# Peptides against a protein of PDB entry 8YR4: the designs that were tried, part 26

Target 1, 309 residues: chain A of PDB entry 8YR4
Amino acid sequence: PRGSPALQLVVLICLGLMGLERALNVLVPIFYRNIVNLLTEKAPWNSLAWTVTSYVFLKFLQGGGTGSTGFVSNLRTFLWIRVQQFTSRRVELLIFSHLHELSLRWHLGRRTGEVLRIADRGTSSVTGLLSYLVFNVIPTLADIIIGIIYFSMFFNAWFGLIVFLCMSLYLTLTIVVTEWRTKFRRAMNTQENATRARAVDSLLNFETVKYYNAESYEVERYREAIIKYQGLEWKSSASLVLLNQTQNLVIGLGLLAGSLLCAYFVTEQKLQVGDYVLFGTYIIQLYMPLNWFGTYYRMIQTNFIDMEN

## One batch from the design tools (peptide; aimed at target 1 R185 L240 M299)

Design b2_p14_8_s1 (made by RFdiffusion4, then SolubleMPNN; from b2_p14_8, 10 letters changed)
Fold by OpenDDE base, seed 3:
Structure b2_p14_8_s1 (fold): chain B 309 residues (1-309), chain A 14 residues (1-14)
Amino acid sequence: as target 1 above (309 residues)
Amino acid sequence: IEKLQEELAKEQAE
């Protein structure tokens, strides 16, 4: 945000908190490994209790699953509210100023409600796009890169290669299947709007429909429109299941290959039992935000199309 | 997951 040093400081703090989240994503699996190793070695209770307490504290800071429930993520989200409000207000004022610069002929040709809806969509699309890029897409890509580096340095180059190939294949298939799926979603949304428009038109012409006793005919036409919509909805939903299953298979194959390799190295005493648990835990942590990547990619594409209109 | 993602994305966009 140009012009407010306070909001610039808040942005820097949010970026620092994002860096801390990335560090926690590495540290939490490491501490969990250390607990498993200490349990295996039958270490003294004081060392175990300290490591468990430290792990639980780090896990509280990180949160579970999507990362949205962690203390650091919540603090980041809280601090970001002011930056989002500033950005939203700035975009809204730019759109509003631009609308006032438009010709009287443009305003006379459009209903005020349509103009406001365009302004609201434009503001939402820009602010949404920026939030998804900064808080979801970039951090997820950073976690993958950090994961590849970590496994390459502290395990073996083969683990880094497995994670690289798995994540690259996952992202590529997610993009390709999401682009294919977007056609079914657009067809569904177009038919939904047409079905809704038909229902609204029938209800607005209620007196005419009553006059001709055409209620049964309008109901049958609406039923046909619903059946057509449901056929497109099924294709959209089935394509989503196919995406999710494809993603699950790619991660499952990566987890299988890496887990077998880790088990082999543990058998050769090159790695500890805790390192096997670390690998599984870390891959699951990388997988959780990646499930949302297809949705983020679609939202980014939708927001770009809505900004071009 | 996508409906939950769309609801969460709507809640994050609201």
Scores: peptide ipSAE 0.016, ipTM 0.578, DockQ to the pose 0.154
OpenDDE base, seeds 1, 2, 4, 5: peptide ipSAE 0.016, 0.000, 0.000, 0.013; ipTM 0.543, 0.352, 0.361, 0.544; seed 1 fails the geometry check

Design b2_p14_8_s2 (made by RFdiffusion4, then SolubleMPNN; from b2_p14_8, 11 letters changed)
Fold by OpenDDE base, seed 1:
Structure b2_p14_8_s2 (fold): chain B 309 residues (1-309), chain A 14 residues (1-14)
Amino acid sequence: as target 1 above (309 residues)
Amino acid sequence: IEELRKELEREQAE
């Protein structure tokens, strides 16, 4: 936003809050580790109570693993409302000015209400996509990189390798299965539009259908179209379940391999009991935003296809 | 996209 220094300051504050969320994603597991180690050592109540209070405060700032419910995320979302409104209004005005530059022939073929609905959908699509990229996709990739660096520096290099392989496999399978699902979704949407068009055509020709007593024939054709749609809908829904299960399996295998390795190093007294809990907590924190990655990737692809049209 | 946004908003509200 080049026009208002106030909105530029709000963007900088939001970027600072995003950096704070990344720091909290590392600090919360560390403080939880420290609690488990202090409990194992039977440390004095005063040191334990201070560490627990600090952990609960940091967890309140972080929120749940999607980052959407934490105090810092809520403050960022609140401050971003003005930036989003400015961006939305700018995109809406650009679309509106472009519509006025289009040929009279394009306007004569369309109702004003349909043109406005296309403009509103376009504005919402672009602003939504930008918000998802900036606040969900980029932070999630940053958290993965920070995780790999942290485990490689403070743990054995084998932990960094397990996280790297697990997250790389997860992202690759998410992309490949999402691209495969996009084919089924396109087929479903095309058949939905064809089924709707048949229903509209039958209703517009209602008098002719009644005159020829063709009501049973139109109902049967509509039933066949619904059955064909439901067959494609089932493939779309089943492919989503397959994606979710594949993602869960990859994270489960990564968690298993890393947890077994942590347990082994704890038995060799190279790591503390708290470090086992840290690894499990950190992997679960990475998993929660990654569940949305497939949905975001699909949204990005759909928005690019809709912009090319 | 509106359906995707509604699905995303619904899944974020759960």
Scores: peptide ipSAE 0.017, ipTM 0.491, DockQ to the pose 0.209
OpenDDE base, seeds 2, 3, 4, 5: peptide ipSAE 0.000, 0.016, 0.000, 0.006; ipTM 0.335, 0.520, 0.357, 0.383; seeds 3, 4 fail the geometry check

Design b2_p14_8_s3 (made by RFdiffusion4, then SolubleMPNN; from b2_p14_8, 10 letters changed)
Fold by OpenDDE base, seed 3:
Structure b2_p14_8_s3 (fold): chain B 309 residues (1-309), chain A 14 residues (1-14)
Amino acid sequence: as target 1 above (309 residues)
Amino acid sequence: IEELNQKLAEEQAR
């Protein structure tokens, strides 16, 4: 926001909080490791209690596995409301100004309600896409990179390689299967709109339908349209299950390979028992936001298509 | 983010 130094400061604070979330995503597994190691060593209660209290405090700041319920995430979301409102208002005013610059012929050819709906969709699409890219996509990619670096430096290069291969395969398959799935979703949405249009047309022509006693015929045509819709809906839903299962298999294989390797290094006394728990915890933390990445990629594609229209 | 996750969840459920 070039026009308000206060909003620029809020953006910088939000970026700082995003950096803090990335640090917490590394620190929480480390403290959990330390608890497991202290429990294994039968350490004094005072040291254990301090580490547990510190872990719980860091976990409160981080929040749950979705990251959406943490204190830092909530504070970021709260501060971002003003930036979102400023961005939304600026986009809305730009669209509104552009609509007033359009020719009288363009306005006469469109219903005012359709123009407003296009403006609202455009504003929501741009603002949604921007917030989505900044707060979900970029942070998730950053967490993956930080994870690869962390495992490569503090464990072994093999762990960094496993995480790299697992996450690269996961992202690639997510994109490919999501692009394949988008065809079924578009077909479903087109048939949904056609089914809805048929229902609306039948209801608007109610007097004519009643005059010809064609009620049974209209119901049967609507039933056929619903059956056709449900056939496309099933393909869309089945493709989603296939996506989720493919994602789960990739993460499962990465978790298996890394967990076996970690267990082996623990048996060789090169790693501690806590390091095994850290690896599992960290991989699950990376997996949670990635489950949404397919939906994320689709929203990006939809919003780009909606911006081109 | 909750509204986005909710819209995302609603968009995944659709």
Scores: peptide ipSAE 0.016, ipTM 0.580, DockQ to the pose 0.668
OpenDDE base, seeds 1, 2, 4, 5: peptide ipSAE 0.015, 0.013, 0.005, 0.015; ipTM 0.525, 0.500, 0.398, 0.555

Design b2_p14_8_s4 (made by RFdiffusion4, then SolubleMPNN; from b2_p14_8, 10 letters changed)
Fold by OpenDDE base, seed 3:
Formats: structure tokens, sequence, C-alpha cells
Structure b2_p14_8_s4 (fold): chain B 309 residues (1-309), chain A 14 residues (1-14)
């Protein structure tokens, strides 16, 4: 936001909080490792209690596995409301100003309610796209990169390679399967709109339907439209299950390969028992935001298509 | 996935 230094400061604070979330995503598994090591070594209670208290505090700051419930994430979201409102209002005013610059012939050719709905969709699309890119997509990619670097430096290059291959395969399959399923979702949405339009048309023409005693015929036509919709909904839902299973298999294979390698290095005394727990915990933490990546990717595509219209 | 897709579809519809 070029026009408000206060909002620029809020954006910088939000970026700083995003950096803190990335640091917490690394620190939380490290402290959990340290607890497991201290338990294994039968360390003094005072050292264990301090490490557990610190872990719980870091976990409170990070939040649950969805990341959306952490103190830092909630604070970021709260501060971002003002930036979002400013951005929305600025886009709305730009669209509204542009609508007033358009010719009278353009306004006479369109219903005012349709123009407003296009403006609202355009504003929501731009603000949504920006929010998903900045707060979900970019941070998730950053966490993957940080994870690869961390495992490569502090474990072994083989762990970094496993994470790299797993995450690259996961992202690639997520994109490919999401693009493949988009056709079923578009067909479903088109049939949903057609089914709704048929119901609205029948109800708006209620007097005509009643005059011809055509209620049973309209009900049967609506039933056929619903059955056709449900057939497309099933394909859309089945394709989503296939996406989720594909994602789960890739993460499962990566977790298996890395866990076996970690267990082997623990048996060779090259790694500690806590390092095995760290690997598992960190991979699950990377998986949680990635599970939504297909949804974010689809929303990005939809928002780009809605901006081109 | 489905629940979040529905929530995000609601946010896009609002």
Amino acid sequence: as target 1 above (309 residues)
Amino acid sequence: MKKLEEELKKEQAS
C-alpha cells in the first residue's frame, strides 16, 4: 500500500511474523528432539522440565498442525484485516471509478445488478489471490526449502534428497491430478447452475405450469437434472479422493524411506533417538499445509480466469 | 479437503 506508512509498517510486521512462523516450524521439532534425548539419557528433572516448558510455549506460538490456530498466525491474521480492508476498498473504488468512465451505451446494455456482481467478483478474486499467494503458497514453499536445507546440513545429504524427491513428486502429482479433476468440477458447477436455473424458471412460471397441470412434468425434469448433477458430483468427489490418496501415498513413501534411513543411522550411533522423532514430526508438519496445496492451486487458477473475464 | 473447498467456495461467494 503506497499511500499509508502505517499500513506499510503493518505489512512489514506481518512479513516478520511470517518469518517467525518459519523459525517456529524448525524450532518446535528441535525442542521435541531434545526432550526425547533428555528422556533417553535420564537427564535431571530441571533440564527436562525447562525443555518441556519451552517446547509447549513454542508450540503455543506455532499452534496446531493447520498453522491457523497459533498465536503468531492469529496475530498476523488480525493485523492483516486492516491491510485487506484497505486493499479491497482501493480495488472497489478503482473498479467503481472505471465503471463511471464507461460509455452510457455500455451501461444501458447491462443490468446494474450484473455489473455490481462482476465488480464484487473481481475484487474478491484479486484480494483472495493475493492473500492465498502471500499467506499460504509462498510460506509453504519456503518451509519445504528450509526443510531440505535443514535435513541436508544437520542430518545427511540423503535426508535432504528424500525430502526433495518426496516434495517435488508430491507437488507435481498434486498439480497434474488437480488439473485433471478441474474438468469434472467445471462440469459439475455448470450442471449445478443449469439445475438451479431450471428450478428458478419453473417457479417463476408457476402460473403457466399450474394452468397446464404440468407440475409432475416439471418435477420429473428437475429429477433428471438432479440425477445428472449427482453423476458429475460423484466424479468430482471420486477425483478428490484419488488426489488425497495419491498425496497420502507419496508422503507415506517419503516417511517410510526417511524413517528407515534414520533408524539405520541411529543403530550406527550416527544419529540420536530424538533425531528419528524430529524427522517424523517435521515431515508431518510439512505435510499439513501441503494437503491444502491442491485447493490453493485450483483457487489461483480460478482467480486468474475470473480476472481475465 | 472437501470442507476447506466448501469454506473457500463460501468465502469466494461472499
Scores: peptide ipSAE 0.014, ipTM 0.555, DockQ to the pose 0.161
OpenDDE base, seeds 1, 2, 4, 5: peptide ipSAE 0.014, 0.000, 0.000, 0.000; ipTM 0.537, 0.299, 0.355, 0.357; seeds 1, 5 fail the geometry check

## One batch from the design tools (peptide; aimed at target 1 R181 L240)

Design b2_p15_1 (made by RFdiffusion4)
Pose (drawn by RFdiffusion4):
Structure b2_p15_1 (pose): chain A 309 residues (1-309), chain P 15 residues (1-15)
Amino acid sequence: as target 1 above (309 residues)
Amino acid sequence: SSHFETLSTLEKTES
């Protein structure tokens, strides 16, 4: 924010809260391991109670689920509401002030609905792009790297390889399948618009009664158009199911390999009992934000082209 | 029919 000083402080607080969320993402599974290790060795009730309370408090600060739930990141959402309002207002006012100074030929040439749709979509695109990228993409790519470092240095060497291969395969397959699905989605959207246009045309022209008893003909053409649309929709949604399945298979294979290796190492007295639940929890924690990357890829590309317009 | 409706619901939810 160029103008106001009160908002730069809020931006800095938001970035600090994002860092704190990354620290909590690392910290919570460690406390879960400590609790399990203390539990297996018959520890007194005092230290166990205090450690349990601390773990619960950390789980409360971190998202109880999917990271969009914690007290942190919600304070962030609140402050970002206050900040993103300023950018939205500024961009809308700049567009509106520029549209009122163009010459007459320009306004006589283009329609109003198209020009206004471009402006609205542009403002929404800038806002969404800032939000999606800064608060949802980079933090997750940072979480993957931090996890790789933690497992490769503080846990063992092989688990770094396991996490690296799993995440690399996940991202590659997600992008590869997403481009194909986008092609299918565009193909389906065009027909959906054509079907709506046919229905609107048949409703507006109550001449069907005059030039024939052609109610049946209008109904049949509508049915044919609906069938064509449904075929294209089935293709698109089946592609979506395939994407979900391949992502789930990749994570499952990574979890299986990591769990088997951790169990074997625990039986050989190399790792403690808590390391198993540490690995499991951390793998699930990494998986949860990764569920929404095909959508992010699609929205980033679309918003980029819209902002360019 | 049920399978198709499930796929349609999934496509709308994803949107």

Design b2_p15_1_s1 (made by RFdiffusion4, then SolubleMPNN; from b2_p15_1, 9 letters changed)
Fold by OpenDDE base, seed 1:
Structure b2_p15_1_s1 (fold): chain B 309 residues (1-309), chain A 15 residues (1-15)
Amino acid sequence: as target 1 above (309 residues)
Amino acid sequence: SSLREELAKLLKESE
């Protein structure tokens, strides 16, 4: 971004964090391999515990396998909000100024076709959300229940308890933080509609604005409305990063507790090396769909809010 | 994930 040294520094930090994500994608599998080797060689508990703890810490930084919900990705996304807002505002002001250079006939001709397209987008979005609930949410809840039963029956009852507590805390925090975020999203949508209404009113009065040479005044009023909107958008986006990071932390703690317990039981010859691999793989498999659950729950709430307006 | 909200917004904007 030209004109803000602070935003240029943020871009450089974000590029550095993207490089760190690539390093983590290589290191996490290496540490996982090292755990399997140490378990196979019956290495001392101290060396094994340090390697497991280091792996879980690296996995917390990386996230659930895609990196999109890892600490590094969340930090990058958080820092990028201000850069995105600067770029968006610049593009919106350029489009708005260009629209004020266009003829009145161009503005009158576009309105009739856009209303029908909004209705079709609403219906397709609801159908897609219902399909997602049925095909992803219900199976994920079933997989959690099956997982708790499996780990309680075939592993020690402590594993079933860890999975139960981890998933219950994950779901509860996802709902509570999502409901808290809905307030920021409602405020953002209300301000977006008000900003759009101001732009429409300015463009409808285009002839009057040209007659008084008031284009610069209308652009400045629109800029102020965008700044107010971006203040609410930042709260919405920052609250999303907080949700993702909270989810990552809960899964990280569950993975740490369960992985250390698995490693201990393998050293005591109560479990096999394969059981450690199974636990870690199963927790990661549960995490990926659950990460989507928090997103779709928000999309459902948004579509309900958008239907109430 | 933020990427799906952005993808859902982009899908809503692309239709």
Scores: peptide ipSAE 0.023, ipTM 0.569, DockQ to the pose 0.045
OpenDDE base, seeds 2, 3, 4, 5: peptide ipSAE 0.000, 0.017, 0.000, 0.013; ipTM 0.325, 0.491, 0.299, 0.475; seeds 2, 3 fail the geometry check

Design b2_p15_1_s2 (made by RFdiffusion4, then SolubleMPNN; from b2_p15_1, 11 letters changed)
Fold by OpenDDE base, seed 3:
Structure b2_p15_1_s2 (fold): chain B 309 residues (1-309), chain A 15 residues (1-15)
Amino acid sequence: as target 1 above (309 residues)
Amino acid sequence: SEEYQRLLELLKKAE
């Protein structure tokens, strides 16, 4: 937003809050580790109570890690409303100006209500995409990088390698399976539109259908279209289950490998019991936003394809 | 997850 220093400041504050969220994602597991260690050592109640209170406060700020209603995330979302509104209005005005520059022939061939609906969809798509990239994709990638660095520095290089391999494989498989699924989704959407168009055409020609007693024929044709749609919907849904299961398997294998390694190092007294709990908690926190990454990637691809048209 | 499906449906409604 080059035109408003106030909005630039809000963007900088939002970026600062995003940085704070990343710090909280590291600190919350660390404090949870410390609680487990203090409990294991039978530490004095005062030390334990302060650590628990600090953990709960940090957890309140974090709000459960993934897009959920943490105080910092809510504050960021609240501050971003004005930036989103400004961006939306700017995109809408650009689209509107472009529509006025288009030839009269282009406007005469389209209903004004359809043109406005296309403009609104375009504006919402672009604004949604930008917000999504900034608030979900970038933070998720940052959390992965921070996680790899953290585990490499404070545990062992092997933990950093496990996280790296797990997350890289997860992202790669998510992309590949999502691209594969996009074909089924496009086929489903095309058939949905065709089925809807047939229903609308039959209803608009209701008098003609009734005149020829063709009601049974139109119903049967609609049934065939529904069956064809349901076959494509099943493929889309089954492909989603396959994606989710593949993702779950990759995370499960990473969690298994890392948990076994952590348990081994605890038995060798190189790590504490709390470090085992930290690893498990941190990996689950990394997984939660990644579960959405497949949806994110698809939305990005769809919106890019819709912008090329 | 149900949340993932709900987001997919929300994305489908935004299309």
Scores: peptide ipSAE 0.014, ipTM 0.516, DockQ to the pose 0.151
OpenDDE base, seeds 1, 2, 4, 5: peptide ipSAE 0.015, 0.007, 0.000, 0.013; ipTM 0.509, 0.379, 0.290, 0.506; seed 1 fails the geometry check

Design b2_p15_1_s3 (made by RFdiffusion4, then SolubleMPNN; from b2_p15_1, 12 letters changed)
Fold by OpenDDE base, seed 4:
Structure b2_p15_1_s3 (fold): chain B 309 residues (1-309), chain A 15 residues (1-15)
Amino acid sequence: as target 1 above (309 residues)
Amino acid sequence: MEERERLRELLRESE
């Protein structure tokens, strides 16, 4: 944001909080490992209690994944409201100014309500895209990279390779299946709008329908439109289940391979019991944001298409 | 729940 040093500072604080979230994503599993090791070693209560308290505090800062936002994420989101409002207003004013620069012939050829709706979609799309890229996509990719580096350095290169292959396959399949399902979703939304339009048109023409005693005919036409919609809704929903199942299978196979390898290294006394727990915890933490990656990718694609129209 | 609703709202606004 050029022109407001206060909003620049807020952006820097938000970036700092994003860095802190990445640090928490590494530290929380490490502290959980340490608790398991201290329990295994029958360590003194004071050391255990301090480590548990520290873990719970770090977990409060991090949050519980998709179900509970952490304190740091909530604070970042709160601070970002002002930046988002400033950015939205600036984009809206730029679009509005550009609309006033357009020819009278362009304005006479379009309904004012349609122009405003395009402007509102364009502003929402740009601001949404930026927010999803900065706060969801980039951080998730960073967590994967940090995870690969961490496991490669502190466990073995094989663990880093398993995580790399699992996450690469997960991302690739998520993209491919999301692109495939987007066709069904677009068809569903188009048919939903057509079904709604038919209902509105029938109700607006109520007097004409009544005059011709055509109520049964309009109800049957509406039923046909609903059945057609439900057929597309089923395809959209089934494609989502297929995406979720594919994602679950990839993560499950990665977790299986890595857990077996970790268990083997623990039996060889190369790793501790806590390292097994760390691996499982960390993979689950990577999975939580990745579950939404297909949604973020779709939002990005939709926003790009809406900017081109 | 709120993040899923906000995601649904953002999805509805993008539709």
Scores: peptide ipSAE 0.015, ipTM 0.499, DockQ to the pose 0.110
OpenDDE base, seeds 1, 2, 3, 5: peptide ipSAE 0.015, 0.008, 0.013, 0.000; ipTM 0.497, 0.481, 0.514, 0.341

Design b2_p15_1_s4 (made by RFdiffusion4, then SolubleMPNN; from b2_p15_1, 10 letters changed)
Fold by OpenDDE base, seed 1:
Structure b2_p15_1_s4 (fold): chain B 309 residues (1-309), chain A 15 residues (1-15)
Amino acid sequence: as target 1 above (309 residues)
Amino acid sequence: SSEREALRKLLREDE
């Protein structure tokens, strides 16, 4: 935002908080590891109590694995409200100015209320997409890269390779299966709009329908349209279950391979018991944002489909 | 014309 130094400062603070979230995603598993190691060594209570208190404080700042419930995330979301409002208003004004530049023929062919609905959908779409890319996609990719570097440096190259292969396969399958699902979603949305248009047309012509006693015929045509819609909805929903199950399988295989390897290195005294707990905790922390990626990529695609119509 | 506009308004309030 070039026009307000206050909003630029808020953006810089939000970027700083995003960096702090990345640091917390590394520190929380490390402190949890240290607790398990101190418990295994039967360390003095004072050292254990200090480490547990520090862990609980860091966990309060981080929140849950989704990043939605932590103090730092909530503070970021709160500060970002003003930036989002500024961005939304700027997009709304750009759409509104563009609508005024459009030809009189375009305005005569469309009702003002339909034009405003297209503008509102377009604004919410662009603002939602931008916020999603900045706060979910980029941070998740950063956490994966940080994870690969961390495991490669502090454990073994094999752990970094497992995380790399697991996350690369997860992302690739998520993209490919989601692009495949887009066809079913486009077909579903087109049939939903057609079913709605048929219902509206039948109701607007209710006098003609009553005059010809065609009520049963219109109901049967509407029933056929609903059955066709439900067949497309089922394909969309079934394809979602398939995506979620494929994602769960990839993460499960990565967790299995890495956990077995970690357990083996603990038995060889190359790693401590806490390192096993760190690996499991860190992989689960990476999975939680990635699970939302499939939901948000669908939101992205919906918003693009809604802009194409 | 007015009934068509009222019906479109009702169908938008239920969304």
Scores: peptide ipSAE 0.006, ipTM 0.362, DockQ to the pose 0.030
OpenDDE base, seeds 2, 3, 4, 5: peptide ipSAE 0.000, 0.000, 0.000, 0.000; ipTM 0.304, 0.328, 0.334, 0.328

Design b2_p15_2 (made by RFdiffusion4)
Pose (drawn by RFdiffusion4):
Structure b2_p15_2 (pose): chain A 309 residues (1-309), chain P 15 residues (1-15)
Amino acid sequence: as target 1 above (309 residues)
Amino acid sequence: SSSLYEFLSNLESSD
């Protein structure tokens, strides 16, 4: 925000809260390991009670699920509401002030609905791009790297390889499958618009009664168009299911390899009982934000082209 | 078959 000082402070607080969320993402599974290790060694009730209370409090600060749930990141959403309102207003006003100064030939040439759709989509594109990228992409790529470092240095050497290969395969397969699915989605959307146009045309022209008894003909053509649309929709949704399945398979293989290696190492007195639940919890925690990357890829590309327009 | 089609259509609409 160029103008107001009160908003730069809010931006800095939001970035600090993002850092704190990353620290909590690292911290909570460590406390879960400590609780399990204290529980297995018959510890007194005092230290166990205090440690349990602390773990619960940390789980409350972190998202109880999917990270979009915690007290942190919700304070962020609140402050970001206040900040993103300013950018939206500024961009809309700049577009509206520019559109009123262009010459007449320009306005006589182009329609109004198209020009206004471009402007609206542009403002929404800039806002969404800032939000998606800064608050949902970079934090997750930072979480993957932090987890790789933690497992490779403080846990063992092989688990770094396991996490690295799993996440690399996940990202690569997600991008590869997503481009194909985008092609299918565009093919389906064009036919959906054509079907809607046919239905609107048949409704507007109540001449079907005049020039024939052609109600049946209009119904048949509509059915054919619906069938074509449904075929394209089936293809697109099947592609979506395949993407979901391949992502799940990749995470599952990573979890299987890590769990087996951790169990074997615990039986050989190299690792403690809590390290098993640490690995499991952390792998699930990494998986939860990764579920929404094909959508982020699609939305980032679309919003980039829209902002360019 | 109808229920599968509706399920897959809902998934696509949620995207």

Design b2_p15_2_s1 (made by RFdiffusion4, then SolubleMPNN; from b2_p15_2, 11 letters changed)
Fold by OpenDDE base, seed 3:
Structure b2_p15_2_s1 (fold): chain B 309 residues (1-309), chain A 15 residues (1-15)
Amino acid sequence: as target 1 above (309 residues)
Amino acid sequence: MEEERERLMELLRSE
C-alpha cells in the first residue's frame, strides 16, 4: 500500500507472522518428536512436563494444521482486514474515477447498475486472488521447500528425495487433473445457465404457454435440460472424487515409502523412535494445505480468465 | 475437504 506507512507496517507484521507460521510448522513436529523420545527414555517428569507444555503452546500458536485456525493465523487475518479494506477502496475509487472519465456516449449505452456490479465483482476477485496467493499458495510452497531442506539436512538425502518426489508428483497431478476437470465444470455451469434460462423463458411466456396448452411440453423440455445438467454434474463430481483419490494415493505412497525407510533406520539405530513420529506428523502437516491447492489453482485460473474478459 | 470447499466456493460465487 503506497501512501500509508501504518498499513505498510501492518503488511510487514503480516509477513513476519507468516514467517512465524513457517517456523511453527517445523518446531511443532520437533517438539512432538522430543516428547516421544523423552517418553521412550523414561525421562524425568519435569523435563517431560516442560516439553509437553511448550508443545501445546506452540500447537496453540500454530492451530489445526490448515494454517487458518491458529492464533498466529487469526492475528494475521485480523491485521490484514485493514489492508484489504484499503486496497479494495483504492481499486473501487480508481474504477469509479475512470468511469467518470468515460464518454457520455459510453454511459448512455450501458446500464449503470451492471457496470457497478462488474466493477465490484472484479475488485473482489482481484483482492481475493492476491490474498489467496500471498497467504495460501506461497506459504504452502515455502513449507514444502522447508520440509525438503529439513529432511535432507537432519535425516538423510533419501528422505528429502522422497518428500520432493511425493510433493512434486502431488502438485503435478493436482494441476493436470484440475485442468482436465475444468472442462467438465465449465460444461456443467453452461448447461446450468441454459437450464435456468429455459425455466425463466417458459415462465415469462406463461400466457403463450397457457394459450397453446403447452405446459406438459415445457415441463418435458425442462426435464430433458435437467437430465443433461445432471449428466454433466455427475462428470464434474466424479472427476473431483478422482482428484481426491489420486491425491490420497500419492500421499499414501509417499508416507509408506518414507515410513518404511524411517522404520528401517530406527531398527539400525541411526534414527530414534521420535524421528519416525516426526516424519509421519510432518508429512500429514504438509498434506493439509496441499489438499486445498487444487481449489486455489482453479480459483486463480478462473479469476485470471474473468479479468481478461 | 476439497469437495466441501468447492461447494462453499460455488455457493459464494452463486451469491
Scores: peptide ipSAE 0.023, ipTM 0.641, DockQ to the pose 0.099
OpenDDE base, seeds 1, 2, 4, 5: peptide ipSAE 0.022, 0.020, 0.020, 0.021; ipTM 0.610, 0.597, 0.618, 0.628; seeds 1, 4 fail the geometry check

